Peptides against a protein of PDB entry 8YR4. Designs and how they scored, part 78

Target 1, 309 residues: chain A of PDB entry 8YR4
Amino acid sequence: PRGSPALQLVVLICLGLMGLERALNVLVPIFYRNIVNLLTEKAPWNSLAWTVTSYVFLKFLQGGGTGSTGFVSNLRTFLWIRVQQFTSRRVELLIFSHLHELSLRWHLGRRTGEVLRIADRGTSSVTGLLSYLVFNVIPTLADIIIGIIYFSMFFNAWFGLIVFLCMSLYLTLTIVVTEWRTKFRRAMNTQENATRARAVDSLLNFETVKYYNAESYEVERYREAIIKYQGLEWKSSASLVLLNQTQNLVIGLGLLAGSLLCAYFVTEQKLQVGDYVLFGTYIIQLYMPLNWFGTYYRMIQTNFIDMEN

## One batch from the design tools (peptide; made by RFdiffusion4, then SolubleMPNN)

Design b2_p15_3_s1 (from b2_p15_3, 7 letters changed)
Fold by OpenDDE base, seed 1:
Structure b2_p15_3_s1 (fold): chain B 309 residues (1-309), chain A 15 residues (1-15)
Amino acid sequence: as target 1 above (309 residues)
Amino acid sequence: KLVEYILENAITSTL
């Protein structure tokens, strides 16, 4: 934030907390592995109790893997409120200044309330997109890269390849199926607006409808418009279920392949029992933010369409 | 143009 060294320091602290979240995403599975290994070795209670207490403390800092419930995430969100308010206010003032620089002919052709509503939507869309890219997309991609590197260095290169292929296929199918779904959503929104316009026009012409006793005809036309809308809504909702099932299948196949390979290497005494638990725990931690990636790509596309209008 | 200007200014306002 240009002009406030205090807010620049808060941004640096928030970036440091994001780095700490990435470190916790690796450390929590490692400490859970160490607990399983200590239990398998029948280690003394004092060492086990210290490792369990340290794991629970790290898990409290990390939270439930949705990126929103951990102590570090809550502290980051709290500190970011002032940065978001500064960014929002700066964008609102830039839009407002630009509106005052526009020609009188542009203002005379538009309702002031419509212009302000477009400005508010534009500000909310841009600030939402930036917060979304910085706090959800970039961290999720970073956790995937860190995971591939970690499994390639500390496990066999085959684990890094399984994670790479699984996550690359997951991201590619998420994008392709979400772009295919956007066609159904656009058709649904267009039919929703047309159905609403017909209802408004019928109610504005209420006296004419009463004069011709045409109430039954207007109700039947509205029913046909609703049935057409519901047919498009069903296609949109069914395409979301198909996306979720495709995502679940890709993660399930990656988890199956990696878990079988890990179990095999544990039987060959190349890995410990804790390494099997680490792999499963880490893949589930990667899956939790990725499940939202389709909803997220849709929000990006919607906000871009709402800014082009 | 307006979106690019808002994005550039929002990125430069967040830094």
Scores: peptide ipSAE 0.030, ipTM 0.734, DockQ to the pose 0.016
Fold by OpenDDE base, seed 5:
Order: C-alpha cells, then structure tokens, then sequence
Structure b2_p15_3_s1 (fold): chain B 309 residues (1-309), chain A 15 residues (1-15)
C-alpha cells in the first residue's frame, strides 16, 4: 500500500506467514511419519512423547488440514483486515472520483442508484478476486509444486510423476468442466430473472388481475416459469455433482496408484511404514483446498463476466 | 477499461 509504511510491513509479515504455512504443510506429514516409525520400532517413551508433542504443536500452527483454521492462518487473516480495508477504501474513492469526472449526459442516461450499486459490486468483486488469488489459488499451486519436488527428491521419481499427472489432470478437468457448466448457469440465471420479472409485473398490476379474476391464470403462468427454472437448476446442480465426482475419481486414482506403489516399496523394505502414511496424509492435504478450486474458478469467471457488463 | 483501471489500482494499492 503506497503511503503507509506500516501497512507495507504488515503485507510483508502476511507474505512471511504464507511461506510459513507452506513449510508447515510439509513438516506436519514428516512428523506424523516419524511418530508411526517410532511406534513401529517400539522406541523409548521419551523420544515418542517429544515427537508427539512437537507434532501437536505444529498441527496447532497449521490447523485442521484446510490451512484456514490454524493459528498462522488466523494471525494472517487478522493482520490482513487493515490492508483489505485500505484497498477497498482506495478503490471506492477512485470509482467515486471517476463517476464525478463523467459527463452530465452519461448521468442523465443512467439511474444513479444503479450505477452506484454496480460500482459497489465491482469493488467487492475486484477486492474479493485479489484476496482469492493471493490467499487460495497461488498457495494451492505452490503446495502442489512443493509436493512434486519433495516426492521427487525424497521418494522415487515415480511418486513425483504420479502427483504431477494427478494434479495436472485434476486442474485441467476442473477448468474444462467448469467452462462447460457456465452455459447451464447462465441459462438458469436468465430464467430466474425472467421468472422474478413476471412475478413483480403481476404483483404491480394486482388491481387489473383482481378486476379480471385472473389470479388462477397468473398463478399457473408463475408455476410454469418455476418448472422451467427448476429444469435449468437441475442441469446446473447435476453438472456440479458431475464435476465433484470427476474430481473425486481423479484424486482416488492418484491415491490408489501412489498408495499401491508405496505399499510395494514398503514390502521390499525400500520405504518404511511411516512413508506410506506420509504419502496418504500429504495427498489428502492437497485435496482439501483443491476440492474448492472448482467453486473458485467459477467465482473468478463470474466476477470477470460481471465486470465486462 | 474501468475494470482494468480498478485492477491496476487495486494491485498497486495492495503492494
């Protein structure tokens, strides 16, 4: 934020905390592996108790696997409130200034309250998109890259390849199916707006409807519009279930391939039992933010479309 | 255009 060195320092601290979250996402599975190995080896209680205590502390910092509820994430979110408020206020003031520079003819041709509502939606959409990209999309991509590097260096190169292929296929299918689904959502939204417009028109003309005793006719027309809407809503909802199931299948196949390969190497004594647990834990940690990635790509596309209008 | 200007200014305001 230009003009506030204090807020610039807060941004740097938030970026540092994001780096710490990435380190925790690697360390937590490693410590969990070590606990499983120590339990398997029947290690002394003192070594086990120290490793368990360290794991629980790291897990408190990381949170429940989504990264969103850990101490580090909460501290980042708390510090970011002032940055978000500064950015929002600056964008609102820039839009307001720009609206005052526009010609009187432009203001007379538009409802001022509608322009203000579009401006407020535009600011919220842009600030939401930026926060979304910075705090969810970029970190998720970073965790995937870190995972590929980690598995390629500390496991066999085949594990890095499985993670790469699984995540690349997941992201590609998420984009393609979400773009396909956008057609059904647009059709649903258009029919929703048309159904609402008919209901408003009927209620504004209620005196005319009563005069002609046409209440039953207007109710039946509204019912037909609702049935048509629900047919489009079903297509939109069914396409979302198809996306989620496709994503679940890709992750399931990646987890199956990697888990079988890990189990095989454990039977050959090339890997330890803890390494099997590490692989499964790390893949599940990657899946948690990716499950929302379809909702995220949809939100990005919506905000871009709403910004073009 | 307005959106690009808002995006550029939002990025520049966040940094």
Amino acid sequence: as target 1 above (309 residues)
Amino acid sequence: KLVEYILENAITSTL
Scores: peptide ipSAE 0.030, ipTM 0.731, DockQ to the pose 0.016
Fold by OpenDDE base, seed 3:
Structure b2_p15_3_s1 (fold): chain B 309 residues (1-309), chain A 15 residues (1-15)
Amino acid sequence: as target 1 above (309 residues)
Amino acid sequence: KLVEYILENAITSTL
């Protein structure tokens, strides 16, 4: 934030905490691996107890992955409140100043309440999108890259290739199916607005409807509009289920291929039993934030389209 | 334009 060195320091601390979250996302599976190996080797209780205590402490710092309320994520969110408030206030003041620079003819041609509502929705959508991009999308992509590097260096190039192919296919299918789904969502939203407009028009013309005893006719027309809406809603919801199922299938195939390869390498004594558990834990941990990636992509597209208008 | 300016100013105001 230009003009506040204190808030710039808070942003740097938040970026440092984001880096720490990436390190925790690698360390937690590693410590879990080490526990499984120590249990398999029947290691002395003191070494096991120290490793378990360290794992639980790291898991407390991490939480349940991206979107969970871990200590580091909560601390980042807490520190970010002041930055978000500063950014929101600055954008609101810039919009308000710009509205005062606009011509009297522009103000007379628009309802002030509608302009303020558009400005408030625009501000909240932009600030929400930026926070979402910085704290969810970029970190998730970073975790995928770190995962590919980690598996390529510490397991085998084949594991890095499986994760790369799985995540690339997952992201590509998520984009393609989300773009296809956006057509059904737009049609649904258009019909929702038309159904709402019909209800408002019928209620605004209440005296005329009552004068002609047309209440039953207006109710039937509203029912037809609802049935048409529900037909579009079903297509939207069914397309979401198809997206989720496609995503689950891709992750399932990646998990199957990598787990079989890991099991094979454990049988050849090239990897330990804990490495099998690490692979499964790490892939599931990468999957948790990716499940929301279709929602992220849709929010990005919606906000870009709302920015072009 | 306005939202790109808001985005650039929000990015430059967050940095």
Scores: peptide ipSAE 0.029, ipTM 0.731, DockQ to the pose 0.016
Fold by OpenDDE base, seed 2:
Structure b2_p15_3_s1 (fold): chain B 309 residues (1-309), chain A 15 residues (1-15)
Amino acid sequence: as target 1 above (309 residues)
Amino acid sequence: KLVEYILENAITSTL
């Protein structure tokens, strides 16, 4: 933010903390590998205790792999509150000043409450979108790239290829199935709005419905609208289960292929037992943020469509 | 237009 050097420093600290989260995502599996190797080799208690303590400390900094519960993520989120408030306030003031520059004819043709509601929705959608891009999408893509590089350098090139193919297929199928699901969700939302409009119209015309003794007819029309809504809701919900199952199958196949290859190399004494555990742990860590990627992609797409309208 | 203006100002306000 050009107007506050203190907030610029906070942004730089937040970017530094994001870099630290990426380093922790690599270090935590490495320390876990080292614990397994030290246990296998029956290493002295002092070396094991130091490595376990270091692992637990790094795991406290990282959190549960969803990026939402770690100390570093919590500190980043805390520091970012002031930046987000400054950005929101600046955008709201710019919209408000622009609304005052608009002609009296524009204000007379629109309800002031609708204009403010559009401005508030626009500001919240943009600020939300930027936060999801910066704190969820970009970091997840960075972790995938770092993972591919790490496995290509420290494992055989075949592991880097398996991770690349698995993650590329996962992302592609997530996008394609999410776009396919968006049709069912739009149809559901349209039918929900139509069902709600019919219920409101029937209740506003209550006197007329009672005069014609049409209460049973209005209830049956509402039942038909609910059945039609539930048919679309089922398609939307079933398509979500299909997305989650497709994602689970892709990760399961990647985990199977990589775990079998890792086990084979351990039997050939080319890798250690800890390297098998590292591979499984690292793939699971990459998978956790990717579960939300379909939700982020849909939110991005919805916010863009709502912003174009 | 309003959205592009909001987006540009949000990006420039965050940087």
Scores: peptide ipSAE 0.031, ipTM 0.738, DockQ to the pose 0.016

Design b2_p15_3_s2 (from b2_p15_3, 7 letters changed)
Fold by OpenDDE base, seed 3:
Structure b2_p15_3_s2 (fold): chain B 309 residues (1-309), chain A 15 residues (1-15)
Amino acid sequence: as target 1 above (309 residues)
Amino acid sequence: SLAKFIEENAITSTL
């Protein structure tokens, strides 16, 4: 934020906390591995208790991963409130000043309340999108890259390849199916607006409808519009279920391939039992934020389309 | 567009 060195420091602290979350996303599975190995080896209680206590503390800092309320994520969200308020206020003031620079002819041709509502929706959409990109999308992509590097270096190149192929296929299918699904969502939203407009027009013309005793006809036209809407809503909802199921299948296949390979390497004594648990824990941890990635991509596309208008 | 101006200024205001 230009002009406030205090808020620039808060942004740097938030970026540092994001880096700490990435480190915790690697450390938590490692400590969980170490617990499983210590339990398998029947290690002394003191070493086990220390490792469990350290794991629980790291898990408290991390939370349940991206979208969970861990201590570091809560602290980041708390510190970011002031940055978001500064950005929102600056954008609102820039819009307001720009509206005052516009010609009287532009103001006379538009309802002031509609312009303000468009401005408020625009500001909230852009600030929301930026926060979403910075705090959800970029960190999730970073966690995938860190995961590929980690598995390639500390397990075997085959594990890094499985994670790479699984995540690349997941992201590609998420994009392709979300783009396909966007057609059904646009059709649904258009029919929703048309159904709402018909209801508003019928109610605004209430006296005319009453004069012609046309209430039954307007109700039947509204029913037909609702049925048409529900047919499009069903296609939109069914396409979302198909997306979620496709995503689940890709992650399931990646988890199967990697778990079988890990089990094989454990039987050959090249990996420990804890490494099998680490792999499963880490893949599930990567899956949790990725389930939201379809919503992420949809929000990005919606805001880009709303910005082209 | 007003939105591209808002985006560019929001990015530059967040940095």
Scores: peptide ipSAE 0.031, ipTM 0.711, DockQ to the pose 0.017
Fold by OpenDDE base, seed 2:
Structure b2_p15_3_s2 (fold): chain B 309 residues (1-309), chain A 15 residues (1-15)
Amino acid sequence: as target 1 above (309 residues)
Amino acid sequence: SLAKFIEENAITSTL
């Protein structure tokens, strides 16, 4: 944010907090591993209690779950409110100034309320997309890379390869199936708009419909349009279930392969019991933000297409 | 045009 050193410092603090979240995403599974190992070894209560207390504190900072925000994420979101408001206000003022530079002929050819609606939707769409890229997409990709490096260095090259193949296949299938679904969503939206237009036209011509006693005919046409819409809605919804199930199968196969390999290495005394728990915990932790990736990718594509028009 | 103007200015305003 040019012109406010205070907001530039807030952006740097938010970036530092994002780095801290990446560190917590590695540390929380490590501390959970250490608890399992200390329990297995029947370690002294003082060592166990310190490690459990440290784990719970780190878990409070991290949060964890679809919809559970940790303290660090909440603090970042709170600090970002002022940056977001500055960005929105600056963009709105630039749009408003640009609208005043446009010719009177351009203003006479358009409804002022439509121009403001386009400006507000454009500002909200771009600012929302940027926030999703910075706070969800980039951090998730960073956590995957950190995970591949961590498992390759501290377990074995085979674990790094399993995570790499699982995440690469997950991302690729998410993109391909999401693009394949876009045709069903477009067809559904087109039929929804056509069904709405027919209902509006029938209601605007209510006097004519009543004059010809055509109410039963208009109701039957509306029923046929609804059935056609529901056939497209079913394809859209079924394709979403297929995406979610495909994602679940890829993660399930990666978890199975890695868990079996980890269990084998624990049996061979090359890994500890806590390392089995770490692998499962870390894979599930990587999956949680990725479950939203298909939604983010679709929002990015929709916003990009809406901005080209 | 307006969308590209919004995009360029939003990116520049966030940085």
Scores: peptide ipSAE 0.032, ipTM 0.710, DockQ to the pose 0.017
Fold by OpenDDE base, seed 5:
Structure b2_p15_3_s2 (fold): chain B 309 residues (1-309), chain A 15 residues (1-15)
Amino acid sequence: as target 1 above (309 residues)
Amino acid sequence: SLAKFIEENAITSTL
């Protein structure tokens, strides 16, 4: 944010808090592993109580995973409110100034209320997209990379490869299936707009419909338009279920392969029981933000399509 | 486009 050193400091603090969230995403599974190992070894209560207390404190800072309301995430969100307001206001003022520089001929050819509505939607879409990229996409990609490095260094190269292949396949299938389903959503939105237009035209011509006693005919035409819409809505909703099931299958296969390999190394006494719990916990932590990635890629695509118009 | 103008200015205003 140019011109406010205080808001620049807040952005730097928010970036520091994002780095702390990445560290917590690694530390929380490690402390949980250590609890399981200490319980297995029947360690003294003092060591166990300290490790449990430290784990609960770290878990309070992290929350339930990426997208849960942990203390660090809440503090970041709170501090970011002023940055978001500054950015929104600056963009709104730039758009408003630019609209005043446009020719009278441009304003006479367009409804001023429609132009303002497009400007407000554009501002909200861009500021939402930027906040989404910075706070959800980039952190999730960073957590995947950190996970690959961690498992490759502290377990075995095979675990890093499983995480890499699982997450790469998950992201690729999420993109491909989301692009495929966008066709069904466009068709649904076009039919929704056509159904609304027919309802508006029928209600605007209410006197003519009454004069011809055509109410039953207009209701039947509206029913047919709704049935056609619901057929397209079903395709859109079914394609979303297919996306979610494909994502669940990829994560399930990655979890199966990694859990079997971890169990094998525990039987060979190369890994501890806590390392099995760590792997499962970390994969589930990566899955939680990725489950929303399809919804988010859709928002990005919608915002880019709305920006081409 | 108005959108490209918004994007360039939103990025510049966020930085």
Scores: peptide ipSAE 0.032, ipTM 0.707, DockQ to the pose 0.017
Fold by OpenDDE base, seed 4:
Structure b2_p15_3_s2 (fold): chain B 309 residues (1-309), chain A 15 residues (1-15)
Amino acid sequence: as target 1 above (309 residues)
Amino acid sequence: SLAKFIEENAITSTL
């Protein structure tokens, strides 16, 4: 944020906290592995109690991975409120100034209340989008890369390859299916606006509708518009379920392949029982923010679609 | 477009 060194420092602290979250996402599975190994080896209580206490403390800081209500994530979100408010206010003032620079002809052709609503939606949309990209997308991509590197170095290149293929396929399918869904969402939003406009026009012309006894006709036209909307809403919602199920299937297949390979290497005494638990825990931690990735990539596209209108 | 203006200014305002 240009012009406030205090807010720039807060941004740097938030970036530092994001780096700490990445470290926690690796450390929590490692400490959980170590607990399982210490339990398997029947290690002395003092070593076990220290490792468990450290794990619980790290898990409190992490919460449940990216997008969880962990202490670090909550602290980051709290500190970011002032940055978001500064950005929102600056964008709102820039839009307002830009609207005043526009020609009288542009203002006469538009309802002032509609322009303000588009401005407010646009600001909220872009600010939400940026916050999402910075706090969920970039961190998740970083966690994937860190995971590939970690599994390739400490397990075997095959585990890094499974994670790479699974996450690449997941991201590719997420993009492709979400772009396909955008068509249904655009159609839904267009029909929602048309249905709303029809209801508003009917209510504004209430006296005319009553004079002609056309109430039943306007209700039937509104019903037909709702049915058309619901048909498009169903396609949008069904396409979301299909996205979520496709994502779940890809992660499930990656988890299956990697878990079977871990189990095999544990039977060959190349890996420990804790390494099996680490792999499963880490993949689940990657999946949680990625499940939100589809929702928020949709929120991104919604915000872009809502700004095109 | 107003959208592109908002996007460019939001990015530059966040940085």
Scores: peptide ipSAE 0.032, ipTM 0.733, DockQ to the pose 0.019

Design b2_p15_3_s3 (from b2_p15_3, 8 letters changed)
Fold by OpenDDE base, seed 3:
Structure b2_p15_3_s3 (fold): chain B 309 residues (1-309), chain A 15 residues (1-15)
Amino acid sequence: as target 1 above (309 residues)
Amino acid sequence: SLAEYLKQNAITSTL
């Protein structure tokens, strides 16, 4: 934030906390591996208890992973409130100043309530876009890259390749299927607005409808509009199920390939039993934020379209 | 566009 060194420091602290979350996302599976290995080796209780206590502490800091309410994520969210308020206020003032620079002819052609709604949407879209990019999209991509590097260096290049192929295929299919779904969602939203507009028009013209005894006709037109909406809603919802199932299949195949390879290397004594558990835990941890990636991608696209208007 | 200006200013206001 230009002009407030205190808020710049808060942004740097939030970025540092985001870096700490990335480190925790690697460390938590490692400590869980170490617990499994210590249990397998029947290690002394003191070593086991220390490792378990350290794991639980790290898990408290991390929470459930990206999108969960861990201590570090909560602290980041708390500190970010002031930055978000500053950004929101600055965008709102820029929009408001721009509205005052617009011609009288532009203002006379629009209702004040519509202008305010456009300003509020613009502010919400910008602040939402930034929040999704900085706190969800970039961190998720960073966790994938860190995961590929980690598995390539500490396991085998084959594990890094499996994660790379799985995540690349997952992201590509998520984008492609989300773009395909956007058509159905736009059609649904257009029909929803048309159905609402018909209901509002019928209610505003209530006296005319009563004068002609046309209530049954207006109800039937509204029913037809609802049926048409529900047909589009079904396509939108069915396309979401298809997206989720496609994502589940890709992760399932990646988990299968990597788990079989890990089990093979454990059998060859090249990896420990804890490394099998680490792989499964880390892949599931990467999957959790990725399930929301299609939602974030769609929100980003919506916010861009709402900013172009 | 106003969108690019708002995006640039929002990015530069967040940094």
Scores: peptide ipSAE 0.018, ipTM 0.570, DockQ to the pose 0.016
Fold by OpenDDE base, seed 2:
Structure b2_p15_3_s3 (fold): chain B 309 residues (1-309), chain A 15 residues (1-15)
Amino acid sequence: as target 1 above (309 residues)
Amino acid sequence: SLAEYLKQNAITSTL
């Protein structure tokens, strides 16, 4: 942020905390592996207790993924509040200044409530898009790359290939199925607006409907509009279930292939029992943020469309 | 566009 060295320092600290989260995503599974190996070897209690305590501390810093925020993520979110407020205020002032530069004819043709709605949508779309890119999309892609590198170096090239193919297929199918779903959502939203418009028109013309005793006709017309809406809603909801199931199948196949290969290498004494647990734990950790990737992609697309309007 | 100007200024305001 130009003009505030204090906020620039906060941005640098937030970037450092994001780097720490990436390190924790690798370290937590490694410490969990080490616990399993120490338990298998019947290691001394002092070594086990130290490793368990260190794991629990790292897990407290990391959190539980999308359902549980860790200490580092909470600290980052807290520090980012001031940066977000500064960015929001600058965007609002830029929009407001631009609105004052517009011609009197433009202002006379618009309601004040529409002008304010444009300002609020513009601010929300820009600030929301930036937040999703910086805190959700970029970190998730970084974790995938780090995962591929880690498995390729410390296990075997085959594990890196399985993770690469699984994540590439997952991302590709998530994008393709989300774009396909956007058609059903647009159709649903259009029919919802049409159903609301018919209900408002019928209620505004209530006296005319009463004069013609047309109440039963308007109720049946509204029922038909609801049935048509529910048919589109079902397609939208069913397409979401299909997306989630497709994602689950891709991760399930990747987990199956990698777990079988890991189990085989453990039987061949090339890997330890802890390495099997590491693989499963790490794949589940990669899956947690990816489950929301389709939602982030959709939010990014919506925010881009709302910025162009 | 206003969108490009806002995007550039939002990025520059966040950095």
Scores: peptide ipSAE 0.019, ipTM 0.559, DockQ to the pose 0.015
Fold by OpenDDE base, seed 5:
Structure b2_p15_3_s3 (fold): chain B 309 residues (1-309), chain A 15 residues (1-15)
Amino acid sequence: as target 1 above (309 residues)
Amino acid sequence: SLAEYLKQNAITSTL
């Protein structure tokens, strides 16, 4: 943030905390592996107790995974509040200044409530876009890359390839199916607005409806509009279930292929039982933020469309 | 466009 060295320091601390979250995402599965190996080897209680205590401490810092409220994520979110407020206020003032520079002819053609709604949408779209890119999209892509590198270096190159293919296919299908779903959502939103407009027009003309005893006719027209809306809502909701099931299938196939390969290498004594648990734990950790990736992509796309208007 | 101006100023305001 230009003009506040204190907020610039807070941004640097938040970036450092994001780097620490990436390190924790690798360390937590490693410590969990080590616990499983120590339990399998019947290691001394002192070594086991130290490793368990260290794991629980790292898990407290990480939380339940990407998108869970770990201590580091909570601290980052807390520190970011002041940065977000500064950015929001700066965008609001830029939009407001630009609205005052626009011609009188532009203002006479628009209602003040519409202008304020455009300003609020512009502010929310820019601040939302930046927050989703910086805190959800970029970290998820970084965790995938770190995962591919880790499995390629410390496991067989085949594990890195499985993760790469699984995540690339997952991301591609998520984008393609989300773009396909956007058509159904646009149709649903258009029909929702048309249904609301009919209800408002009927209520504004209440005296006329009452005079003609047309209440039953207006209720039936509203029922037909609701049924038409629900038909489009069903398509939108069914397309979401299809997206989630496609995502689940891709992760399931990647988990199956990698788990079978890991089990095979454990039987060949090339890997330990803890390495099987590490692979499964790490894939599940990558899946948690990716489950929301379709929602993030949709929000990013909506925010871009709202910025062009 | 307003979008490009806002995008440039939002990026420069977050840095």
Scores: peptide ipSAE 0.018, ipTM 0.578, DockQ to the pose 0.015
Fold by OpenDDE base, seed 1:
Structure b2_p15_3_s3 (fold): chain B 309 residues (1-309), chain A 15 residues (1-15)
Amino acid sequence: as target 1 above (309 residues)
Amino acid sequence: SLAEYLKQNAITSTL
């Protein structure tokens, strides 16, 4: 933030907290592994109790696998409020000043309420895009890269390859299926707006409809418009179920391949029982934010379209 | 474009 050294320090603290969240995503599975290994070895109660207490404390800092409910995430969100307000106000003032620099012909052709709605959509779009990129997309990609490096170095190159192939296939299918779904969603939204406009025009012309006794004809036209909308809504909803099921299958296959390989290495005494639990826990932690990736990608695309208009 | 100008200014206003 140009002009406020206090807000620049808050941004640096928020980036430091994001780095701490990435470290916690690796440490929590490691401490859970260590508990399982200590239980398997029948270790002394004092060492077990200390490791369990440390794990629960780290899990409190991390929170749930969505990254939105942990102490560190809540502290980051709290500190970011002032930065978001500064950015929002700066973007809103830039849009407002640019609107005043536009030609009188541009303003005379538009209602003041439409211009303000475009300005509000533009501000919400830019601030939303930045928050999704910084707090959801970049951290999720960082966790995948950290996961590939960790499994390649501490387990075996085959585990890193399974995670790489699974996550690359998951991201590619999520993008391709989301772009395919965007066509159905655009058609649905266009038909919704057209159906609403027809209902408003029929109600504004109520006196004319009464004069010609055309009420039954207007109701039948509205029914046909609703049936056409519902056919597009069904395609949009069915395509979402198909996306979710495809994502679930890719993660299920990656979890199956990696879990079987881990179980085999435990039987060969190359890995411990705790390492099997670590792999399963870490893959589930990667999956939780990735389930929202298709929603974030769609919001990013919507926000770009709303900025071009 | 207005979108590129807003994106550059939002990034520079957030950093």
Scores: peptide ipSAE 0.021, ipTM 0.574, DockQ to the pose 0.016

